# Designs tried in a protein design run: peptides against a protein of PDB entry 6B4E. Part 149

Target 1, 295 residues: chain A of PDB entry 6B4E
Amino acid sequence: TNFDKISKMFWHYKDKIAQIKQDIVLPIKKADVNVRNLLSRHKRKINPKFGQLTNSNQQLFKIQNELTQLINDTKGDSLAYHWILNFIAKAVVHQAETEVRVKPESALPLGKLTLYLLVQFPELQELFMARLVKKCPFVIGFTCEIDTEKGRQNMGWKRNNENKWEDNTSYDERMGGILSLFAIITRLQLPQEFITTTSHPFPIALSWHILARICNTPLNLITNTHFVILGSWWDAAAVQFLQAYGNQASKLLILIGEELTSRMAEKKYVGAARLRILLEAWQNNNMESFPEMSP

## One batch from the design tools (peptide; made by RFdiffusion4, then SolubleMPNN)

Design b2_p24_3_s4 (from b2_p24_3, 10 letters changed)
Fold by OpenDDE base, seed 2:
Structure b2_p24_3_s4 (fold): chain B 295 residues (1-295), chain A 24 residues (1-24)
Amino acid sequence: as target 1 above (295 residues)
Amino acid sequence: SREEEIEKLLEELEKKLEELEKKL
């Protein structure tokens, strides 16, 4: 693992966020009043859609169609189009931080919706990845020290209005929620209409990179959060990961579940204990996946 | 060391992944 390359990738997306602010978010504030009104109306219609997802494919398809129409209404103005996509990217990640955090299985319908939108609107891909990396660097296997304010900020830690850091549990859960969503996206098949015409924007190989990069991370940088997000990943994608890579996948799962947890045993991380339980369940042929969605 | 062995294994797995990606 080349950590210099990972760092460069991390900072690339941080720069992309700054660029988005300068080129998309700020300019729209000076746009024509009609454009601003259009976007305000669309924002109000789009925002609740993510919370309307259920474990129903029928409901998913309905929401997909509604969002597609709303986004298409903005295509006449490039700036408006990119602004609405950036809004969607932020909204999806926010949904992962709030809903998936407390109900991991909700990542499945959200992931299906997101994957559909990523394929239907390719310009969303860079916007979404930039937002993911900013909020949860674990999605690309990036880790830095958190003993400094800047380090914590880089790793996605939040401060409240009183400049107090969020508690460890809140951070762990948020990271787990975001990682669950990303893991789901990587293991989902493309919708049938796209399978023959489009490549998967975030394929299962990206899950491999997450696991491998974490395994190669210096032990002094490994925290409870690393194990929490690995556990979240496991619940979301381990079954499909094994299906994709077979014996090679097994080796990597053993590395994270057995070797990494053993190396960090002295820390007594709760996340590590959970990951060990997941490993043991797998060894007993009891690996579970999220329930499939209903028709 | 065990760490070196793990690193070597991961490097090998990365190479294998690249091969697998070409087949997918």
Scores: peptide ipSAE 0.025, ipTM 0.670, DockQ to the pose 0.352
Fold by OpenDDE base, seed 1:
Formats: structure tokens, C-alpha cells, sequence
Structure b2_p24_3_s4 (fold): chain B 295 residues (1-295), chain A 24 residues (1-24)
């Protein structure tokens, strides 16, 4: 693992967030009133769509079509188009932070919708990845110290209006929710209409990078959160990961489930205990995946 | 050391992944 490359990637996306603010978000505030009104209406129509997802493929396809139409309506203005995509990127991540954190299996329909949009609208890919890295650096296997305010901010910790940090449980759950979504996206197949013409924008190899980079992270930087997000990843993608990489996947799962947890045993992390339970379930041939969506 | 062995294993796995990606 080249940590210098990971750091460069992290800061690349941080810079991208700043660029998005300067080049997309701020300029639209000064745009023509008709454009602003259009985007306001579209935002109001788009926002509830993510909460309308269920375990139904029919409902998924309906929402996909509705969002596609709404996004296409903005293509006549490049700034408006990029603004609406950035809005969607933020909304998807927000849904992961709020809904997926409490109902991990909801990552599946959300991930399917997101993957469809990422392929249908390629400009969404960089916007979405930048938002993911900002909110949850674990998606690229980045870790830094959290002993400083800047370190905590870099790792996606939030402060309230009174400058108080969020509690550890809230942070862990948010990170778990976001990583669950990303893990799902990496293990999903492309929609049938794209599978022959387009490469997967965030393939299963990115899950490998997450696991490997965490395993190589200096132990003094490993926290309970690392184990929580590994557990979230496991629930979301372990079955498909094993299917993709076979024996090599097994070795990596043993490394995170057995070796990494053992090395950190003195810390008695709750997340590590959960990950150990997941490993044991797998060893007993009881590895579970999220249920498939209904027609 | 055990730590060195793990690092070596991870490097080997990364190499194998690269090989697998070429086949997929």
C-alpha cells in the first residue's frame, strides 16, 4: 500500500469539493432567475425520490425514469446540469447517512439507483466520489490521526452549531451507512442496458483496496470506526467479494476478521467483536447477504 | 516478525489481484 498515493487522492477530492463550490454552487446563485426557479422546482421533485425507494425493482425503475427525465430537462444549460448532479450526489450520501445507517439493507435499492445514474450521467461520477471521500474517507482507505481538530474534520467528523463534536456512536453509524452504500455499488452488476457498452465506474476492485489499505494502516491509527465500517462492508459485499476473487478473497477476509481483530484485542473495540462474530458465522457456513429485491 | 509476514502477504495478494483483474 502506497500511503502517499492515497493521501494525494484524498486531497484531490478535497480540492474537487472546493472547486464544486466555486464553479457550480456559488455561480448558480447569481444565475438568471428562470434557471434558479427551474432548479428549485427540480430539487423539490428530486429530494423525495430517494425516500420512495423500496425493495421493489418496479419502484426502482419508476424512480430511475423519473429522475432521468428531471436531469435531462437541465442539459440545455451546462451549469444547471452540473448543479443538479451535484445536488443528487449530496442527496444520495445524505440518504446513506440517515437511512442506511439504521437500515443497512436499504443500501441495495439506493445503490442500484445510484449506479444507474452514475452510468447514465457520467459527470456524476467525480461529483459523487468527491462527496463520498469528504464524508467518509474510508471509501478510499484513507486514515489520519483524530487527535487534532483538523484531523477529525478530515476524517468526516461533524460539529454542531455550538462547536461540539458528534458522539462516537453517531460518527460510527454514519461512516457505516456511507460505506455500506459504496460497498453495494462496487459489488452490483451494471444494468442490462449498459453491461455490453460501458465499464463499471466503481468496480469490486475498489472493495479490495478498502480492505487492503485498512490492513496496512498503522495500528496506532486504527480505531473502533475501522472495525465498524469493515463490518458494514462485510454485510454489504462479502458474499459477492468471495464470488469475484475466490481463494484470494478468503485470505483477505481472514486477515481483517482474525488477524486485525487479534492485533487490536487489548482495545476491546465493540466493532472488532462484531467483525469477529461475522468471521465465525462465515467459518460455520452462515455468511449472509442482503435479500434480493422483488420484481 | 508476524507484522512483516502480514505485510508481505498483503503485497502478494495485491499482485494477485492485479493478475485477476486482467482476466476479468
Amino acid sequence: as target 1 above (295 residues)
Amino acid sequence: SREEEIEKLLEELEKKLEELEKKL
Scores: peptide ipSAE 0.026, ipTM 0.670, DockQ to the pose 0.347
Fold by OpenDDE base, seed 4:
Structure b2_p24_3_s4 (fold): chain B 295 residues (1-295), chain A 24 residues (1-24)
Amino acid sequence: as target 1 above (295 residues)
Amino acid sequence: SREEEIEKLLEELEKKLEELEKKL
């Protein structure tokens, strides 16, 4: 694992966030009132859609079509188009932070919707990835120390209005929610209409990178959060990961489930204990996946 | 060391993954 490369990637996306603010978000505030009103209306229509997802493919397709129309309505103005995509990127990640964190299986419909949008609107890809990396650097296997304020900020820790850091449980759950969404996206097949014409924007190989990079992370930087997000990833993608890479996948799962947990046993991390349970379930031929969506 | 062994294993796995991706 080349950690220098990972760091460069991390900072690339951090810089992209700053660029988005300067080039997209701030300019819209000064844009024509008609454009601002249009975007405000669209925002109000788009926001509820993510919460309207269910385990139904029919409902998914409905929402896909509705969002597609709403986004297409903005294409006549490049700035408006990019603004609405950035809004969607933020909204999807927010949904992962709030809903998926408490109901991990909701990542499946959300992931399907997101993947569709990422393919349908390629400009969303960089916006979405930048937002993911900002909020959850684990999606690219980035880890830094959290003993400093800057380190915590880089790892996506939030402060409240009183400058108090969020509690560990809240952070772990948020990271788990975001990672669950990303994991789902990586293991989903492209919609049928895109399979022959488009490559997967965030393929299963990115899951490999997450796992491998965490395994190579210095042990002194490994926290409970690492195990929590590995568990979240496991629930979301382990079955499909094994299908994709077979024996090589098995070796990597053993590394995270057995070796990494054993090496950190003295810390008594709750997340590590859960990951051990997942490993044991797999060893007993009881690996579970999220239920498939209904028609 | 155990760490070195793990690193070597991961490197091997990465190479194998690359090979698999080329075949897929």
Scores: peptide ipSAE 0.025, ipTM 0.666, DockQ to the pose 0.322
Fold by OpenDDE base, seed 5:
Structure b2_p24_3_s4 (fold): chain B 295 residues (1-295), chain A 24 residues (1-24)
Amino acid sequence: as target 1 above (295 residues)
Amino acid sequence: SREEEIEKLLEELEKKLEELEKKL
């Protein structure tokens, strides 16, 4: 694991967030009133759609089509188009922080929708990844110290209006929700209509990188959150990960489930205990995945 | 050391991943 490369990538996306604000968000505030009105209407129509997802593929396809139409309506203005995509990127991540946080299996329909949009609108890819890394650096296997204000900010910790940090449980759950979404995206196959025309924008190899990078992270930087997100990843993608990489995947799952948990046993992390349970379930041929969506 | 062994294993797995990525 090249941590210098990971850090460079992390800061690249931090810079991208700043660039998005400067080149997309702020300019729209000064744009023509007709453009601003269009985007306001589209925002109001788009925002509720993510919460309308169910375990139904029929409902998914309906929402995909509706969003596609709404996004296409903005293509005549490049700035408007990028603004609406950035809004979607933020909305998807927000849905992961709220709904997926409390209902992990909801990551499946959300992930399918997101993957569809990422393929249909390639410009969404960098916008989405930048937002993911800002909110949950674990998606690229980045970790830093959290004993400083800057460190906590870099790792996606939030402060309330009183400048108080969120509690550990809230942070863990948010990170778990976001990582669940990303994990799902990495393990999903492209829709049949795209499989021959494009490559997967966030393939299963990115899940490998997450696991491997966490395993190589200095132990003094490992927290309960690392185990929580590994557990979230496991629920979301472990079955498909094993299917993709076979024995090599098995070795890596043992490393995170057995070796990493053992090395950190003194800390008595709740997340580590859960991950151990998941490992044991797998060893007993009881590995579970999220239920498949209905037609 | 156990840490060195883990590091070596991870390096081996990374090499294998690169090979697998070419096949997928």
Scores: peptide ipSAE 0.025, ipTM 0.665, DockQ to the pose 0.401

Design b2_p24_4_s1 (from b2_p24_4, 9 letters changed)
Fold by OpenDDE base, seed 1:
Structure b2_p24_4_s1 (fold): chain B 295 residues (1-295), chain A 24 residues (1-24)
Amino acid sequence: as target 1 above (295 residues)
Amino acid sequence: SDEEYQEKLKELEEELEEILAAKA
């Protein structure tokens, strides 16, 4: 694991967020009134769509089509198009922070929708990844110290209006929700219409990187959150990960589930205890995946 | 292709070995 590379990637996306604000978000405020009105209407139509997802593929396809039309309506203006994609990127991540957080299996329909949009609108990929890394650096296996304000900020910790940090449980749950979504995306197959023409934008190899990078992270930087997100990843993608990489996947799952948890046993992390339970379930041939969506 | 997959798998194994060695 090259941590310098990971750090560079992290800061690349941090810079991208700043660029998005400067080049997309702020300019729209000065755009033509008709464009602003269009985007306002579209925003209102798009935002509820993510909450309308169910465990139904039919409903998913309906929403995909509706969103596709709404996004296409903005293509006549490049700035408007990029603005709406950035809005979608933010909305998807927000949905992961709120809904997936409390119902992890909801990551599946959300992930399918997101993957479709990422392929259908390639410009969404950088916008989405930047937002993911900002909110949950674990998606690229980045971690830093959280003993400083800047460190906590870099790791996606939020403050309230009173400048109080969110509690550990809230942070853990949010990170788990976001990582669940990302994990799902990495293990999903491309929609049938794209399989032969497009490469997967966030393939299962990215899950490998997450696990490997966490395994190589200095132990003094490992927190309960690391184990929580590993557990979230496990629920979301472990079955498919094993299918993809076979014996190598098994070794890595043992490495995180047994070795990493054992090395951190003195800390008595609740997340680590859960990860051990997941490992034991797998060893007993009881590894579970999220239920497949209905037709 | 199968060859590409096998090559990728080899790379992953090497990466895993590096990780295991670093944690030994």
Scores: peptide ipSAE 0.051, ipTM 0.675, DockQ to the pose 0.161; fails the geometry check
Fold by OpenDDE base, seed 4:
Structure b2_p24_4_s1 (fold): chain B 295 residues (1-295), chain A 24 residues (1-24)
Amino acid sequence: as target 1 above (295 residues)
Amino acid sequence: SDEEYQEKLKELEEELEEILAAKA
């Protein structure tokens, strides 16, 4: 694991967030009133679509088509187009922080929708990844110390209006929700219409990187959150990960489930205990996956 | 392709070896 490379990637996306603000968000405030009105209307139509997802593929396809049309309506103005994609990136991550947090299986329809949009609108990829890294650096396997204010900010910790840090449970659940979404995206196959023409933008190899980078993280930086997000990843992608990499996947799952948890046993992390339960379930041939969506 | 798959597996094995070496 090249930690310098990971750090460079982390800061690249931090810079991208700043760039998005300067080049997309702020300029729209000064744009023509007609453009602003268009985007306001589109925002109102787009935002509820993510909450309308169900376990139905039919409903998914409907929403995909509706969003595609709404996004295409903005292509005549490059700034408007990028603004609406940035809005979508933020909205998707927000759904992961709220809905997926409490209902992890909802990551599947959300992930399918997101993957479709990422392929259909390639400019969304950098916008989405930047937002993910800002909110949940674990998606690229980045970890830093959280003993400082800056460290906590870098790791996606939020403060309330009273400048108080969020509680550990809230942080863990948010990180778990976001990582569940990302894990799902990495293990999904491209829609049939794209398989022959496009490479997967966030392939299953990125799940490998997450696990490997966490395994190589200095133990003094490992927290309960690391185990929580590993558990979230496990629920979301472990079955498909094993299918993809076979014996090598098995070795890595044992490394996180047995070795890493054992090394941190003195901390008695709740997340680590859950991960051990998941490992034991797998060893007993009872590894579960999210239910597949209906036609 | 089979070749691409084998190359990817090799990369994964190398990463796994690095993990194992760091823990040893």
Scores: peptide ipSAE 0.052, ipTM 0.675, DockQ to the pose 0.161
Fold by OpenDDE base, seed 3:
Structure b2_p24_4_s1 (fold): chain B 295 residues (1-295), chain A 24 residues (1-24)
Amino acid sequence: as target 1 above (295 residues)
Amino acid sequence: SDEEYQEKLKELEEELEEILAAKA
């Protein structure tokens, strides 16, 4: 694992966030009133859609169509178009932080919707990835120390109004929710309409990178969060990961489930214990996946 | 493509080997 490369990637997306603010968010505030009104209306229509997702593919398709229309309505103005995509990127990640956090299986419909939008609107890809990395650097396997304020900020920790860091459980759950979404996206097939014409924007190989990079992370930087997000990833994608890479996938699952947990046993991380349970379930031929969506 | 897939698998195998070597 080339940590310098990962670091460069991390900072690339940090820079992208700054660029988005400068080039998209701030300019819209000064845009024509008609454009601002349009975007305000669209924002209000778009925002509820993510919460309207269910385990129904029919509902998913309905929402896909509605969002597609709403986004297309902005294409006449490049700035408006990019602004609405950035809004969507933020909204999707927020949904992962809230809904997926408490209901991991909701990552499936959200992931399907997101993947559709990423393919339908390619400009969303960089916006979305930048937001993901900002909120959850684990999506690219980035880890830094959290003993400093800057380190915690880099790893996506939030402070409350009293300038206190969020509690570990809240952080872990948020990271798990975001990672679940990303994991789902990486293991989903492209929609049928795109499968022959478009490459997957975030393929299953990115899941490999997450696991491998965590395995190569210095042990002194490994925290409970690492194990929590690995567990979240496992629930979301382990079955499909095994299907994709076979024996090599198995080796990597053993590395995270057995070797990494064993190396950190003295820490008694709850996340590590959960990951051990997942490993054992797999060894007993009881690897579970999220339920498939209804027609 | 199948070729791209095979090449990617090779890269992943190498990465796995590096991980295993580093932890040995």
Scores: peptide ipSAE 0.079, ipTM 0.681, DockQ to the pose 0.124
Fold by OpenDDE base, seed 5:
Structure b2_p24_4_s1 (fold): chain B 295 residues (1-295), chain A 24 residues (1-24)
Amino acid sequence: as target 1 above (295 residues)
Amino acid sequence: SDEEYQEKLKELEEELEEILAAKA
């Protein structure tokens, strides 16, 4: 694992967030009133769509079509188009932080919707990835120290209005929710209409990178959060990961489930204990996946 | 293709070896 490259990637996306604010978000505030009104109407229509997802493919397709039309309505103005995509990127990540956090299986319909949008609107890919990395650097396997304010900020820790850091449990669960969404996206197949024309924007190999990079992270930087997000990833993608990489996948799952947890046993991390349970379930041929969506 | 798969597998194997070496 080349950590210098990972760091460069991390800062690339941090810079991208700043660029998005400067070049997309702020300029729209000064745009023509008609454009601002259009976008205001569109965001009000778009925002509730993510909460309307169910474990139904029919509902998913309906929402996909509705969002597609709403986004297409903005294509006549490049700035408006990028603004609405950035809004969607933020909304999707927010949904992961809130709903997926408490109901991990909701990552499946959200992930399917997101993957569809990422393929249908390629400009969403960089916007979405930048938002993911900002909120949850674990998606690219980035880890830094959290003993400083800057370190915590870089790792996606939030402060409330009183400038108090969020609770450890809240942070862990929020990271788990975001990682679950990303894991789902990486293990989903492209919709049939795109398989022959487009490559997967966030393929299963990115899951490999997450696991491998965490395994190579200095032990002094490994926290309970790392194990929590590994557990979230496991629930979301372990079955499909094994299908994709076979014996090599097995080796890596054993590495995170057995070796990494053992090395950190002295810390008695709750997340590590859960990951050990997941490993044992797998060893007993009882690995579970999220339920499939209804027709 | 089979060739692409084999190349990818090789990369994965190298990554695994690196992990094992780094954590040994």
Scores: peptide ipSAE 0.068, ipTM 0.682, DockQ to the pose 0.161

Design b2_p24_4_s3 (from b2_p24_4, 9 letters changed)
Fold by OpenDDE base, seed 2:
Structure b2_p24_4_s3 (fold): chain B 295 residues (1-295), chain A 24 residues (1-24)
Amino acid sequence: as target 1 above (295 residues)
Amino acid sequence: SDEEYQKKLEELEEEYKKLLEAAK
């Protein structure tokens, strides 16, 4: 694992967030009134769509079509188009922080929708990844110390209005929700209409990177959150990961489930205990995946 | 041991590289 490369990637996306603010978000405030009105209307129509997702593929396809039309309406103005995609990127991540956090299986329909949009609108990919890395650096296997304010900020910790850091449990759950969404995206197949024409924008290899990079992380930087997000990843993608990489996948799962948990046993992390349970379930041929969506 | 753990990581990285090459 090249940690210098990971760090450079992390800061690339941090810079991208700043660039988005300067080149997309701020300029639109000075745009033509008709454009601003259009975007306001579209924002109001788009925002509730993510909450309308169910375990139904039929409902998913409906929402996909509706969002596609709404986004296409903005393509005549490049700034408007990028603004609406950035809005969508933020909305998807927000949905992961709120809904997926409490209902992990909801990551499946959300992930399918997101993957569809990422393929339909390639410009969304960079915007979405930047937002993910800002909110949850674990998606690229980045870790830094959290003993400083800057370190906590870099790792996505939030402060409330009283300038108090969020609770550890709240942080863990948010990170788990976001990571669940990303894990789902990496293990999903492209929609049938794109399989022969497009490469997967965030393939299963990115899941490998997450796991491997965490295993290579200095132990003094490993926290309960690392085990929580590994557990979230496991629920979301372990079955498909094994299908993709076979014996090598097994080795990596054993490494995180057995070796890493053992190395950190003295810390008695709750997340590590859960991961151990998941490993044992797998060893007993009881590995579970999220239920498939209905027609 | 830490040494054994690092060895396993190195081996896994090499295996992953081979997998990527085979998929091309």
Scores: peptide ipSAE 0.256, ipTM 0.826, DockQ to the pose 0.826
Fold by OpenDDE base, seed 4:
Structure b2_p24_4_s3 (fold): chain B 295 residues (1-295), chain A 24 residues (1-24)
Amino acid sequence: as target 1 above (295 residues)
Amino acid sequence: SDEEYQKKLEELEEEYKKLLEAAK
């Protein structure tokens, strides 16, 4: 694992966020009133769609079509198009922070929708990844110290209006929610219509990167959050990960579930305890996955 | 032990390299 490369990637996306603000978000505020009105209307129509997802594929397809149409309506203006995609990227991540956080299995329909949109609208990929890395650097296996304010900010910690940091539980749950979504995306197959025409934008290999990079992270930087997001990843993708990489996957799962948890046993992290339970379940041939969606 | 853990990390790195090669 080359951490310099990971760091460069992290800062690339941080810079991308700044660029998005400068080149997309701010300019649209000065755009023609008709364009702004169009985007406002579309925003209002798009935003509820993510909450309308269920475990139904029929409902998913309906929402996919509706969003596709709404996004296509903006293609006549490049700035408007990129603005709406950026809005979608933010909305998806927000949904992960709120809904997936409390209901991890909701990551599956959300992930399917997101993957569809990422393939259908390739320009969404960079926007989405930038937002993910900003909110949850764990998606690329980035970790830094959180002993400083800047370090906490880099790792996605939030402050309230009173300049108070969010509580550890809130942070852990948010990170878990976002990571669950990303994990799901990495393990999903492309929709049938895209399998022969495009490669997966965020393939299962990215899950490997997450796990491997965490295992190689200096132990003094490992926190409860690392174990929480590993647990979230496990629930979301462990079964499919094993299917994809077989024995290699098994070794990595043992490494995080047994070895890493053992190395950190003195900390008595709750997240680590849960991860051990997941490992034990697997060892007892009881590894669970999210339920498949209904037709 | 720390040594054993390091060894496992090294093994993991080798597996990762193989994965990357296979993906090319």
Scores: peptide ipSAE 0.247, ipTM 0.827, DockQ to the pose 0.742; fails the geometry check
Fold by OpenDDE base, seed 5:
Structure b2_p24_4_s3 (fold): chain B 295 residues (1-295), chain A 24 residues (1-24)
Amino acid sequence: as target 1 above (295 residues)
Amino acid sequence: SDEEYQKKLEELEEEYKKLLEAAK
């Protein structure tokens, strides 16, 4: 694991966020009134769609079609098009922070929708990844110290209006929600209509990177959050990960579930305890995945 | 690519082995 490379990647996406603000968000505020009105209407129509997802594929396809049409309506203006995609990227991550946080299995329909949009609109990929890394650096296996203000900010910690940091539980749950979504995306197959024409934008290999990079992270930087997001990842993608990489996947799951938890045993992290339970369930041939969606 | 991941895994495994031995 090359941590210098990971750090460079992290800062690349931080810069991308700044660029998005300068090149997309701010210019739209000065754009033609007709463009602003169009985007306002589209925003109002798009925003509730993510909350309308269920465990139904039929409902998913309906929402996919509706969003596709709404996005296509903006293609006549490049700036408007990129603005709406950036809005979608933010909305998807927000849904992960709120709904997936409390209902992890909701990551499946959200992930399917997101993957569809990422393939249908390739310009969404960089916008989405930048937002993910900003909110949850764990998606690329980045970790830094959190004993400084800058460190906490870099790791996605939020402050309230009184400059008080969010509590540990809230942070852990948000990170878990976002990571669950990303994990789902990495383990999903492309929709049938794209499988022969397009490469997967965020393939299962990215899950490997997350696990391996966490395993190789200095122990003094490992927190309860690391184990929480590993548990979230496990629920979301462990079955498919094993299918993809076989025995090698098994070894890596043992590394995180047994070896890493053992190395951190003195800390008695609740997240680590849960991860051990997941490991034991797997060892007893009781590994579970999220239920498949209905037709 | 799979070969590269295997190599990385082996490296991680060796690292953990060394750490476990040192902790005894």
Scores: peptide ipSAE 0.087, ipTM 0.711, DockQ to the pose 0.045
Fold by OpenDDE base, seed 3:
Structure b2_p24_4_s3 (fold): chain B 295 residues (1-295), chain A 24 residues (1-24)
Amino acid sequence: as target 1 above (295 residues)
Amino acid sequence: SDEEYQKKLEELEEEYKKLLEAAK
């Protein structure tokens, strides 16, 4: 693992966030009132769509179509188009932080929707990835120390209005929610209409990188959160990961589930204990995946 | 693309090697 490369990637996306603010968000505030009004209306229509997702493919397709129309309405103005995509990127990640956090299986319909949008609107890809990395650096396997305020900020920790850091449970759950979404995206197949024409924007290989990079992370930087997000990843993608890489996947799952947890046993991380349970379930041929969506 | 696929494979192999080294 080239940590310098990972660090560069991390900072690239951090810079991208700054660029988005400068080039997309701020300019819209100064744009024509008609454009601003249009975007405000669209924002209001788009935002609730993510919460309307269910385990129904029919509902998913409905929402996909509705969002597609709403986004297409903005294509006449490049700035407006990019603004709405950036809004969607933020909204999707927010949905992961809130809904997926409490209902991990909701990552599946959200992931399907997101993947569809990422392919349908390629400009969303960089916007979405930048937002993901900002909120959850674990998606690229980035880890830094959290002994400093800057370190915590870099790792996506939030502070409240009183400058108090969020509690560990809240952080863990948010990271788990975001990672679940990303994991789902990496293991989903492209929609049928795109399989032959487009490459997967965030393929299963990115899941490999997450796991491998975490395994290569210095042990002194490994926290309970690492195990929590690994557990979230496991629930979301382990079955499909094994299907994709076979024996190599198995080895990696054993590394995270057995070896990494053992190395950190003295810490008695709750997340590690859960990961051990997942490993044991797998060893007993009881590996579970999220239920498939209904027609 | 095939080239992209090959590149990804190389990256995976590299990561796997490093993982094995770290696991020793």
Scores: peptide ipSAE 0.076, ipTM 0.692, DockQ to the pose 0.122

